# Designs tried in a protein design run: peptides against a protein of PDB entry 4N3Y. Part 106

Target 1, 83 residues: chain A of PDB entry 4N3Y
Amino acid sequence: ETRDQVKKLQLMLRQANDQLEKTMKDKQELEDFIKQSSEDSSHQISALVLRAQASEILLEELQQGLSQAKRDVQEQMAVLMQS

## One batch from the design tools (peptide; made by RFdiffusion4, then SolubleMPNN)

Design b2_p29_6_s3 (from b2_p29_6, 17 letters changed)
Fold by OpenDDE base, seed 1:
Structure b2_p29_6_s3 (fold): chain B 83 residues (1-83), chain C 83 residues (1-83), chain A 29 residues (1-29)
Amino acid sequence: as target 1 above (83 residues)
Amino acid sequence: as target 1 above (83 residues)
Amino acid sequence: LEQRLEEQRLRLQALRAELEAAQEQARAA
């Protein structure tokens, strides 16, 4: 009977250890998920930043175009006034 | 005819200005999107971190429980050996 | 949004071309 009791206690200890191991695994999976999510977000944000920069360049071109268009219109008006 | 030409040129200039304004708005929308995306990601990561911390606490409790269980088993074995 | 920006670029390009053509016509008159 003593031997049976020892075996029972050993089993209980193994079960507790298994529970610990499972929890450790779950924690690791969660950390991995956070890491992956962070990397994905970082890449996405970087891509969006590049798009924003491209838009800024386009905006500057549009501003230059508008300024040039204004000058061109003024020159055309001057020519038309001469006619 | 000259007056008509002037009006046409003025219209074209207004159209150019409208395009500039629209582009500026689009740029702002893109910046707002980046901001919102970043905030959403940050909140999500924070939530996941909190979950990880909760798991860590549970892990520590399990480790303590395991250590106690080990001690209890050892003590029980000692008692059984005395019988 | 990116598509809209491209459309705007094209519209401005067309507008500039029209202005240039109009200017040339006005000078030739």
Scores: peptide ipSAE 0.081, ipTM 0.435, DockQ to the pose 0.016
Fold by OpenDDE base, seed 5:
Structure b2_p29_6_s3 (fold): chain B 83 residues (1-83), chain C 83 residues (1-83), chain A 29 residues (1-29)
Amino acid sequence: as target 1 above (83 residues)
Amino acid sequence: as target 1 above (83 residues)
Amino acid sequence: LEQRLEEQRLRLQALRAELEAAQEQARAA
């Protein structure tokens, strides 16, 4: 029956459209999540890199200080032995 | 007093070395964390991208289906009007 | 892609309206 067929097609069309809208929404949510996650991760990593760099600078300063301290100790030991 | 000076410098050297070791450890931990975090984020984002791509494929299939459904509905309407 | 999908959504809405109109015409005949 043609009328029944038309009604069936209308239902199918509605269902298809509903599924389309749902899928569009899901896709958009995923895109938004990926974007936000990527930005957050990027910012976090950048901050951590800066912290690591600060530590590296401090390490270099400490190494220089240690080298100087070692030289000073050796000098004082020499003076001690000669006095 | 030279002997006292030597002892003081030895203490300072020990303290500096301890601080150096601590800072080296801290730096290493940060580097390890950044590496792990970056890898985890990369994997997560990749997985999400694949999921989004799957949704996109589904959307394209739905669009094709909807186009066909539209044609079918129009055909049935024509039959209905002519019968 | 999103724009194309939105256009398709609008087309579907129009098609639904046309189908309903056709059904009413058939009932009146």
Scores: peptide ipSAE 0.086, ipTM 0.459, DockQ to the pose 0.031
Fold by OpenDDE base, seed 4:
Structure b2_p29_6_s3 (fold): chain B 83 residues (1-83), chain C 83 residues (1-83), chain A 29 residues (1-29)
Amino acid sequence: as target 1 above (83 residues)
Amino acid sequence: as target 1 above (83 residues)
Amino acid sequence: LEQRLEEQRLRLQALRAELEAAQEQARAA
């Protein structure tokens, strides 16, 4: 009868609504995860970049030191040969 | 004497060279890690975005289904009242 | 994304309210 059909449809609607709510929750969780993951990755990469930059500065200082040391050695060698 | 100074400077130069080489290696490893990490993150995020999109499609389908079910219930209720 | 989700939540809430009203009407009939 029609009344039974209505009841069936109401049940179907409730079930569909429940499924929709669940799916919405799942979607939100995924979006939150993506956002968090992206932020974490960004922070990590930034930290690593800073570390690389620090290493670069050190390298430049060492290179300058080496160049100067080489020059100093050459000068001392010249003095040694002259004396 | 000058000769002793030269020997000292040569040692310092060797030590600096060793440190420079080590630091260069460390820098390269960090750069490689950053590159790899970025690629991995990009791939992972892309996959997650696709999953989110799939969920969105499902949500839209469910919403349409709910809307139709609601209409069907309303129609059946009308029939019930008319009979 | 957040705005779209909120809109969907509101729509779902409205649907639930409508369903409840329909159920009440059916019980009263």
Scores: peptide ipSAE 0.066, ipTM 0.442, DockQ to the pose 0.019; fails the geometry check
Fold by OpenDDE base, seed 2:
Structure b2_p29_6_s3 (fold): chain B 83 residues (1-83), chain C 83 residues (1-83), chain A 29 residues (1-29)
Amino acid sequence: as target 1 above (83 residues)
Amino acid sequence: as target 1 above (83 residues)
Amino acid sequence: LEQRLEEQRLRLQALRAELEAAQEQARAA
């Protein structure tokens, strides 16, 4: 009977070990996924930020152009009023 | 002729303004997209981290179980040797 | 995290070895 008990306990130990290994594998996969997801998101965000910055530069240039155009119109209007 | 010049400049100004408004809209859309993407990624990562933590807790419990099982096997073996 | 996981793997390996040793001991008894 004692021998049977030992065998039973050995089986239980093996089963527990298998579950542990499975869980460890699952954990590793999750960690890898998190790492990859974070990297991908970071890259995407960086790319979008650069694009937004380019748009910002364009906006600034356009605003300067508008300001100049406004001044030019005002100048021409002044000339017209003088004539 | 001066009147014609004024009209031309007014048209140019309107065109520039239209372009500026369009670019401003585009920029805002990009910023909103980045914000949303970042939030979504953050939420996803947080959820995955919690899941990984749960797995870690399970691993610890399983390790404790294995240790106990090992001790039980050793005890039973000792009993067997005495008989 | 990676280090902790590796340590756990090593511990598990040790447990397997101990189990095998116990099995051999049980057979010899």
Scores: peptide ipSAE 0.072, ipTM 0.444, DockQ to the pose 0.019; fails the geometry check

Design b2_p29_6_s4 (from b2_p29_6, 18 letters changed)
Fold by OpenDDE base, seed 1:
Structure b2_p29_6_s4 (fold): chain B 83 residues (1-83), chain C 83 residues (1-83), chain A 29 residues (1-29)
Amino acid sequence: as target 1 above (83 residues)
Amino acid sequence: as target 1 above (83 residues)
Amino acid sequence: LEAELEEQRQRLQALEEELRQAEEEAKAR
């Protein structure tokens, strides 16, 4: 009678503990996922930032080169017209 | 005797439930964080990719312009030397 | 995932209610 109730309660407690352990494991997996995802995203963003910055530097250099080339052509034409 | 055991088991079950609810809440918060973080990272990465691509296009245009400018100078010099 | 957690919560609540009922029955005897 009462012994059966105790056995039932013991089983229920075991079930509750099993569910708790499962949920705790799932939580831990999510934490690990967040950590890994954050690291991966950070690395990717950093790489893209560096690439963008490098491209911007090259753009400035090319713009200067193009401007200089135009000036050189104009100067050569002016000299030859005077000759 | 047995009644005391029942009360103890009931208390233990309540404690297990409280812990589970707490863990569930924490898990939900982590899921929300992952969702928000993923969206933010995706937007940032997309913006950086577009910026990088735009820069690459400009680089190609500038390179072509510079090459053409050099050719134009060479052609002008050749014509003037023949004159 | 949220649905699974809610299911677990409901299961625990059901267990708590069963425990409460069992205690009341035990007191009545």
Scores: peptide ipSAE 0.058, ipTM 0.450, DockQ to the pose 0.008; fails the geometry check
Fold by OpenDDE base, seed 4:
Structure b2_p29_6_s4 (fold): chain B 83 residues (1-83), chain C 83 residues (1-83), chain A 29 residues (1-29)
Amino acid sequence: as target 1 above (83 residues)
Amino acid sequence: as target 1 above (83 residues)
Amino acid sequence: LEAELEEQRQRLQALEEELRQAEEEAKAR
């Protein structure tokens, strides 16, 4: 009977719509997750970069101090040799 | 003694270098992770999109079938009324 | 980002070499 067929098709259509809606929601959630994850990771990377930069500055300062200390030692040695 | 100070500074510099190197490695690992994660997510999103598209096609087909079935029922009703 | 990281690596290597030289100089004294 055609009426029965119509009802069956209506049910199938509703089921398909539900599936589509679910899939669309899943996609959206995934996109949101990626966006959030990317932002979080970006922040973490930025923090690491800053830490690396801070370390670099420290290294430069220490190197400068070392160079100065070496010069001081050399001067002391020169004084000792001249005495 | 300046010599002792030099040695201390050398140690500090080595420690700072180690820290910097570690930070750089951590950064690289994080970047690699994000890259991989992004690729994986992209693939997953693509799969979801394809599934959604398949559902849309199915919905359109079902809708067309439903519309046809409804028309058929209406025609049958008209015939019955005319008899 | 990769280029920046590589630049940092080069900077670090330079610092390490300078440190090594300093150590050798210190040993020579």
Scores: peptide ipSAE 0.030, ipTM 0.379, DockQ to the pose 0.023; fails the geometry check
Fold by OpenDDE base, seed 2:
Structure b2_p29_6_s4 (fold): chain B 83 residues (1-83), chain C 83 residues (1-83), chain A 29 residues (1-29)
Amino acid sequence: as target 1 above (83 residues)
Amino acid sequence: as target 1 above (83 residues)
Amino acid sequence: LEAELEEQRQRLQALEEELRQAEEEAKAR
């Protein structure tokens, strides 16, 4: 019976549309989450990288200072050995 | 007095060395943290991307199905109107 | 960089030992 078939198809179409809309929403939420997560991670990593770079600079300064201190100690040892 | 100067320099050198070792350790910890964080984020994002892709495939299938269903409904309506 | 820093650490340790020896020699005079 044609009329009943039409009604059935209309119901099925509505159900499919509802599912489509739900899935579209879910997809959008996932995309937004990925975007946000990536941005957050990027910012965090950038901050940590800067901190690591600061430590690297400090290490270089320490190395320079230690090299100078080494020279000073060696000079003092030479004086000591001659005294 | 030279001997006292030497002792002072020894102490300063030890202190500097201690600071160097501490800074080296701190730097290594930061690098390890950055690496781990990046890997974790990468894995998480990859998983989410795959999920989003699966949703996209489903959406495409739904759209195709809905288009067909729409056509079927229209045809049935035409038959109904002629009956 | 880590290797260079480790090398520096080792150099410092060697220097500390040399300095200690010099002090002992000076005391022996």
Scores: peptide ipSAE 0.042, ipTM 0.417, DockQ to the pose 0.031
Fold by OpenDDE base, seed 5:
Structure b2_p29_6_s4 (fold): chain B 83 residues (1-83), chain C 83 residues (1-83), chain A 29 residues (1-29)
Amino acid sequence: as target 1 above (83 residues)
Amino acid sequence: as target 1 above (83 residues)
Amino acid sequence: LEAELEEQRQRLQALEEELRQAEEEAKAR
């Protein structure tokens, strides 16, 4: 019967539509998650890079300080050995 | 006394060296953390992107299926109305 | 940078040893 066929097809259409809506929602949630995760990771990595750069500057300063201290110690040692 | 000065400078030098070594270690740990974090994030994001793409393909297939189903229902409905 | 820092550390260690030796020599006077 044509009427029964129509009703069956209407049910199938509704089921397919429900599945489509669910999948659309899931896709949107995934996209939102990726966007948020990427932004958070980018910000975090940038902050860490800046921190590493600050550490590099500090290391350079320490190297300079140690070089000067070495010279000062050597000078004092020379005086000691000559006394 | 020069000897006392040398000992003081020696202590200062050791302290500076210790600080340098500590800073070197900290810098290396930060670099390692950044590298690991970046790799982990990249892998995770890539996996999520692929999953989103799979969802997109499914959505397209569902849309096509729904369009066909709609046409089939309309055809059957037309037959019903003409009967 | 890391290589340069390691070199500097080694230089400092050498200097510390030289200082120790000088101090011992000074005590022997």
Scores: peptide ipSAE 0.045, ipTM 0.419, DockQ to the pose 0.031

## One batch from the design tools (peptide; made by RFdiffusion4, then SolubleMPNN)

Design b2_p30_4_s1 (from b2_p30_4, 20 letters changed)
Fold by OpenDDE base, seed 3:
Structure b2_p30_4_s1 (fold): chain B 83 residues (1-83), chain C 83 residues (1-83), chain A 30 residues (1-30)
Amino acid sequence: as target 1 above (83 residues)
Amino acid sequence: as target 1 above (83 residues)
Amino acid sequence: SEQIERILAEIEQTFQQLQQQLDAARELLA
């Protein structure tokens, strides 16, 4: 009986270790995935942020430019009307 | 000796199962982290997309403003020429 | 008159410059 118990426990231990190795591998793959995903996302988000900021600044400048241009054109038109 | 072997194997099995349980917990935490991180990244990207779209709308409004201003000037000039 | 022609040219140039700036903005957003 004791000998049979040894055999049973040896099998259980082997199975447990096999599952442990598999789970450890899965865990490592997840860690690697997290690292890569985080780097990719960070890079992408940073690029999008910079582009968005640049666009907004440029649009504000365009708004100011358009307003000024309208004023300038009206002044030029006034000169024409005085001619 | 067989009995001693049983005791040793029982201890080893307990240790293996404890480590397995710990590793499984760690794996689950990583899976949860990946899920949360993906949702967060998706949210950030969506917000940036909306920001870019808002900029595009503003750009179109500026284009319309410029075109309208040009038309207005042309109309005013036509009036001047008819005078 | 020459003066009128110059003013018209300046007006056209102003709008052309603004249009170029708008086009540049589109390139950034594209």
Scores: peptide ipSAE 0.107, ipTM 0.604, DockQ to the pose 0.894; fails the geometry check
Fold by OpenDDE base, seed 2:
Structure b2_p30_4_s1 (fold): chain B 83 residues (1-83), chain C 83 residues (1-83), chain A 30 residues (1-30)
Amino acid sequence: as target 1 above (83 residues)
Amino acid sequence: as target 1 above (83 residues)
Amino acid sequence: SEQIERILAEIEQTFQQLQQQLDAARELLA
């Protein structure tokens, strides 16, 4: 019966729309999450990178400083021992 | 008429299903993106942690070097004082 | 000798400065 078909299709349409609405909402939430997560991760990673780089540079300078200091000290001590 | 309603509802249902399918596909792609992004971030963070650990090890070595140098100087000073 | 004492003091100061720099580095990594 045609009328029965109408009723069935109306139900199917309601169900489809409900699922669509839910899925669209979920999609939007995922998009928002991605945006926020991306910003947070980018900021955090950038900060960590800068800190790591600064530390490495400083350590290299310390290495050089220590090496030079050792040489200088040994030279000075040699002078003292010879005096 | 009822028949016209059937035809209209069939069209609406097809449209709804098409949108639903598209939205579901998009949602899945976002989920996949999130997964991949998370893995990438995890990898980057792990790498940064390793760099930090390497820096800490180097710092300890520098400290040991300094301590040794200081001990050497102290030993030499002791020799000088005893001479 | 005063000169010897001065040189020794300078050496000690050098080590102190290096230690200070190391400490600063630790703070950066902390």
Scores: peptide ipSAE 0.097, ipTM 0.578, DockQ to the pose 0.831
Fold by OpenDDE base, seed 5:
Structure b2_p30_4_s1 (fold): chain B 83 residues (1-83), chain C 83 residues (1-83), chain A 30 residues (1-30)
Amino acid sequence: as target 1 above (83 residues)
Amino acid sequence: as target 1 above (83 residues)
Amino acid sequence: SEQIERILAEIEQTFQQLQQQLDAARELLA
């Protein structure tokens, strides 16, 4: 019967729309999560990268400084030893 | 007419299902993206941790070098003081 | 002599400065 078919289709349509609405909401939540997570992660990683780079540069400078200091001290000590 | 109503509902149902399928696909892609992004971020963080550890090791080596140099100088100074 | 004392002081200062820099580096890495 056509009338029964109508009722069935109406139910199916309601069910489909309910699922669609739910899925759309889930999708939106994922998008929001991605946006927020990406911003937070990017900020954190960037900060860590900068700190790491700064530390590495500083350590290289310290290496050079130590080497130079050793040479300078040795020279100064040589003067003392000769006196 | 009931028959016309059936045809309309069938079309609406097909449209709803098409949208549902599309939205589900999009949702899946977002989930895959989140998974991949998380793995990438984790990898980056791990690499940064290793860099930090390497820096700490180098810093310790520099400290040892400084301490040794200072000890050597102090020993030499002691010799001078004894003379 | 005055010269010797000056040199010794400079040596000590050098080591102190380097140590301070190392300590600062540790703080940065912490």
Scores: peptide ipSAE 0.110, ipTM 0.619, DockQ to the pose 0.825
Fold by OpenDDE base, seed 1:
Structure b2_p30_4_s1 (fold): chain B 83 residues (1-83), chain C 83 residues (1-83), chain A 30 residues (1-30)
Amino acid sequence: as target 1 above (83 residues)
Amino acid sequence: as target 1 above (83 residues)
Amino acid sequence: SEQIERILAEIEQTFQQLQQQLDAARELLA
């Protein structure tokens, strides 16, 4: 029956449309996820880099300070030994 | 007593040396951590980008397939209605 | 002698300050 075939095709068309819309939505969600993830990663990396750099600077300053202190002690020891 | 002062300074010198070595080690660990973290993030981001791109391509192919199926159904409906 | 004692005290204080800063650096690393 032609009428029954038409109705079947209409159903299939609706199903195809539903799948198409769902796929388009999923694609958009993926694009949004990529964008957001990229931005988050970029911000996180930048923050981590700054934190690490601050720590590195501090450690370098400490190293210099300790080296100086060591030299000061050695100098004072020399003075005492020459007394 | 000068001798006691010398011994005290020697102890302080050893302590300074220990702290210096510890600080140098910590600095190296920090640098290694930064390097490793950066590499890991880079690799992770790259992998995520590739996965997202592959997913996008798949979705595009699915959309094209669904659109074609929709057109095919519509064409068949037209044929039936003209019968 | 008193001068030497003062110098030792100053050095000790310096070590304490550096240790404190070192601890702070480790906290940043953690």
Scores: peptide ipSAE 0.075, ipTM 0.434, DockQ to the pose 0.123

Design b2_p30_4_s4 (from b2_p30_4, 21 letters changed)
Fold by OpenDDE base, seed 5:
Structure b2_p30_4_s4 (fold): chain B 83 residues (1-83), chain C 83 residues (1-83), chain A 30 residues (1-30)
Amino acid sequence: as target 1 above (83 residues)
Amino acid sequence: as target 1 above (83 residues)
Amino acid sequence: SSMIEEVLAKIEQIFEQLQQQLEALREQLA
């Protein structure tokens, strides 16, 4: 009967609505996850790069200092050998 | 004596050279680490983004399908109610 | 000779300072 058909359709409608809501929620969660993951990774990478750059600068300064010290020692050796 | 001074300077020179080589190696390792870390993170992020995008597309398709199904059910209900 | 000894002392001091700085950097990177 028509009434039975209506009831069946009402059930189908409710099921469709529930699935739609669930899918919408899942989509939102996915979007939030992507956004958060990207932001976190980006910040972490940036921090690591900055830290590494700072260390690189320090190492370069140390290399320059050691090179100069080496030259100074060589100069003093030359003075001694020529005396 | 001068000979003792020369020997001392030679030792200092060797030490300076060793430290310089070590520092150069450390610098290279740091540079390699930064490069590798950045590349790995970048690839991982890219892969995650692509995966998320694929899932998003699928979810959108599901939403469209469910929305259409809902509309179809509503239409059939209207037909029944008006009969 | 005294001048050379003074220079040697300064060089030794520089090396010590550089070694300390290098070690500090290694500790920071660890």
Scores: peptide ipSAE 0.035, ipTM 0.447, DockQ to the pose 0.090
Fold by OpenDDE base, seed 3:
Structure b2_p30_4_s4 (fold): chain B 83 residues (1-83), chain C 83 residues (1-83), chain A 30 residues (1-30)
Amino acid sequence: as target 1 above (83 residues)
Amino acid sequence: as target 1 above (83 residues)
Amino acid sequence: SSMIEEVLAKIEQIFEQLQQQLEALREQLA
């Protein structure tokens, strides 16, 4: 009886250790996943920001060009009216 | 000739204004998109962080429980050995 | 002997509860 009980307790102890190890591993995997996910998201956001900034610069240049064209047209119209 | 030139310039002016308006709209849409995307990403990251923290707490509790169970088993084994 | 069996049963119950909680957590993360 006592021997059987000891063996049972030994098994339970091993099971507890196995579960503990598994839980520790799961925790580590979760932490690694969160870290990686956060880093990936950060990189993606940074890339998108840079792309958006580049696009904004291009749009600003286009706007300036169009504004200049408008001014040029207006100037030519004025010249025609004065002629 | 002059009248035709004026009409042509008027058309070009309208076209320039239309393109300017379109470009301004596109720029605004891009800025709004970036802002919204950044906010959404920030919220998502925050939510994931909170979720991860909650999970971590639970895992820590589980680990503590398992460690205690291990100690209890070891204590019972010691009692059996002393009997 | 009976006391030991009761303790063993309680430990088994604790393990079962912990496993259930762990499974619930995994389900929430999935």
Scores: peptide ipSAE 0.028, ipTM 0.391, DockQ to the pose 0.090
Fold by OpenDDE base, seed 4:
Structure b2_p30_4_s4 (fold): chain B 83 residues (1-83), chain C 83 residues (1-83), chain A 30 residues (1-30)
Amino acid sequence: as target 1 above (83 residues)
Amino acid sequence: as target 1 above (83 residues)
Amino acid sequence: SSMIEEVLAKIEQIFEQLQQQLEALREQLA
């Protein structure tokens, strides 16, 4: 029956369209995920770097303080030896 | 007592040196951590991107298949209408 | 008629395969 066959094909066509649209949506979602994931990772890395840099600055300050203390001690030793 | 003061200063100097060395080591470890963390993150991101790209290719293939199927159905419908 | 039915069957098979693949991909992303 030609009419029945046509109707069947029409149904299949509709189904194909539905699946196509769904697949296209899935693709878009994947692309969005990749983009967002990349951005999130980048931000996380940046934050970690900043934190590490802050710690580094603190360490540098501590080193400076220690160096100064060392120099001060040496100076006092010299004073004692000269007295 | 000058002698006692000198000895105290010598001890302080040694302590300062020890702490300085330790701090320098800590700084180096932090630098190494930052470097390694950055590299690791970069590698992870790259791997994720590749995975996503593979999935995207699959989706594209599916879309092509669906589109082709749709066209085939349409062609068959035309055949039926022309028969 | 017979040829048309065969073509329809092939198309149906294609849809089924594609649907399975799509579902598999969705499962991977879930």
Scores: peptide ipSAE 0.028, ipTM 0.403, DockQ to the pose 0.040
Fold by OpenDDE base, seed 2:
Structure b2_p30_4_s4 (fold): chain B 83 residues (1-83), chain C 83 residues (1-83), chain A 30 residues (1-30)
Amino acid sequence: as target 1 above (83 residues)
Amino acid sequence: as target 1 above (83 residues)
Amino acid sequence: SSMIEEVLAKIEQIFEQLQQQLEALREQLA
């Protein structure tokens, strides 16, 4: 009987629509997650890079200072040897 | 007495050299860390992106399938209504 | 009538398959 078949199809249609909406929602959430995740990672990486660079600069300054100290000591040694 | 002063300066020079070498080593380690860290992060991000993209494609396929199913049901309903 | 029933059966099968795939995907994302 066609009436019962129609009712069945109507139910199936509703189910299909529900699944469609759910899928669309999940897709959107996935896209949002991807976007947010990459942004977060990028910011974190940037922060780490800056921190590391600051440390590197400090190390370079220390190196220069030590090199200068070495030279100063050598100079004083030379003075003493010539006296 | 200059001899003692010379000996003292020699010691200081050795100390300076030791510190210099240590600093250079630390600098190199920092640079290596920065490089490796960024590479690791980049690879990880790339992997995550690919995974997410694969999921997104699957979701799109599901969405298309559901949409088609919806249309098919609607068409069948129309046939029944006209019969 | 028989044709309609066959189509309904096919649609139901499609829905079932899609639902299974959707759930699998959600599990992967979780």
Scores: peptide ipSAE 0.029, ipTM 0.389, DockQ to the pose 0.040

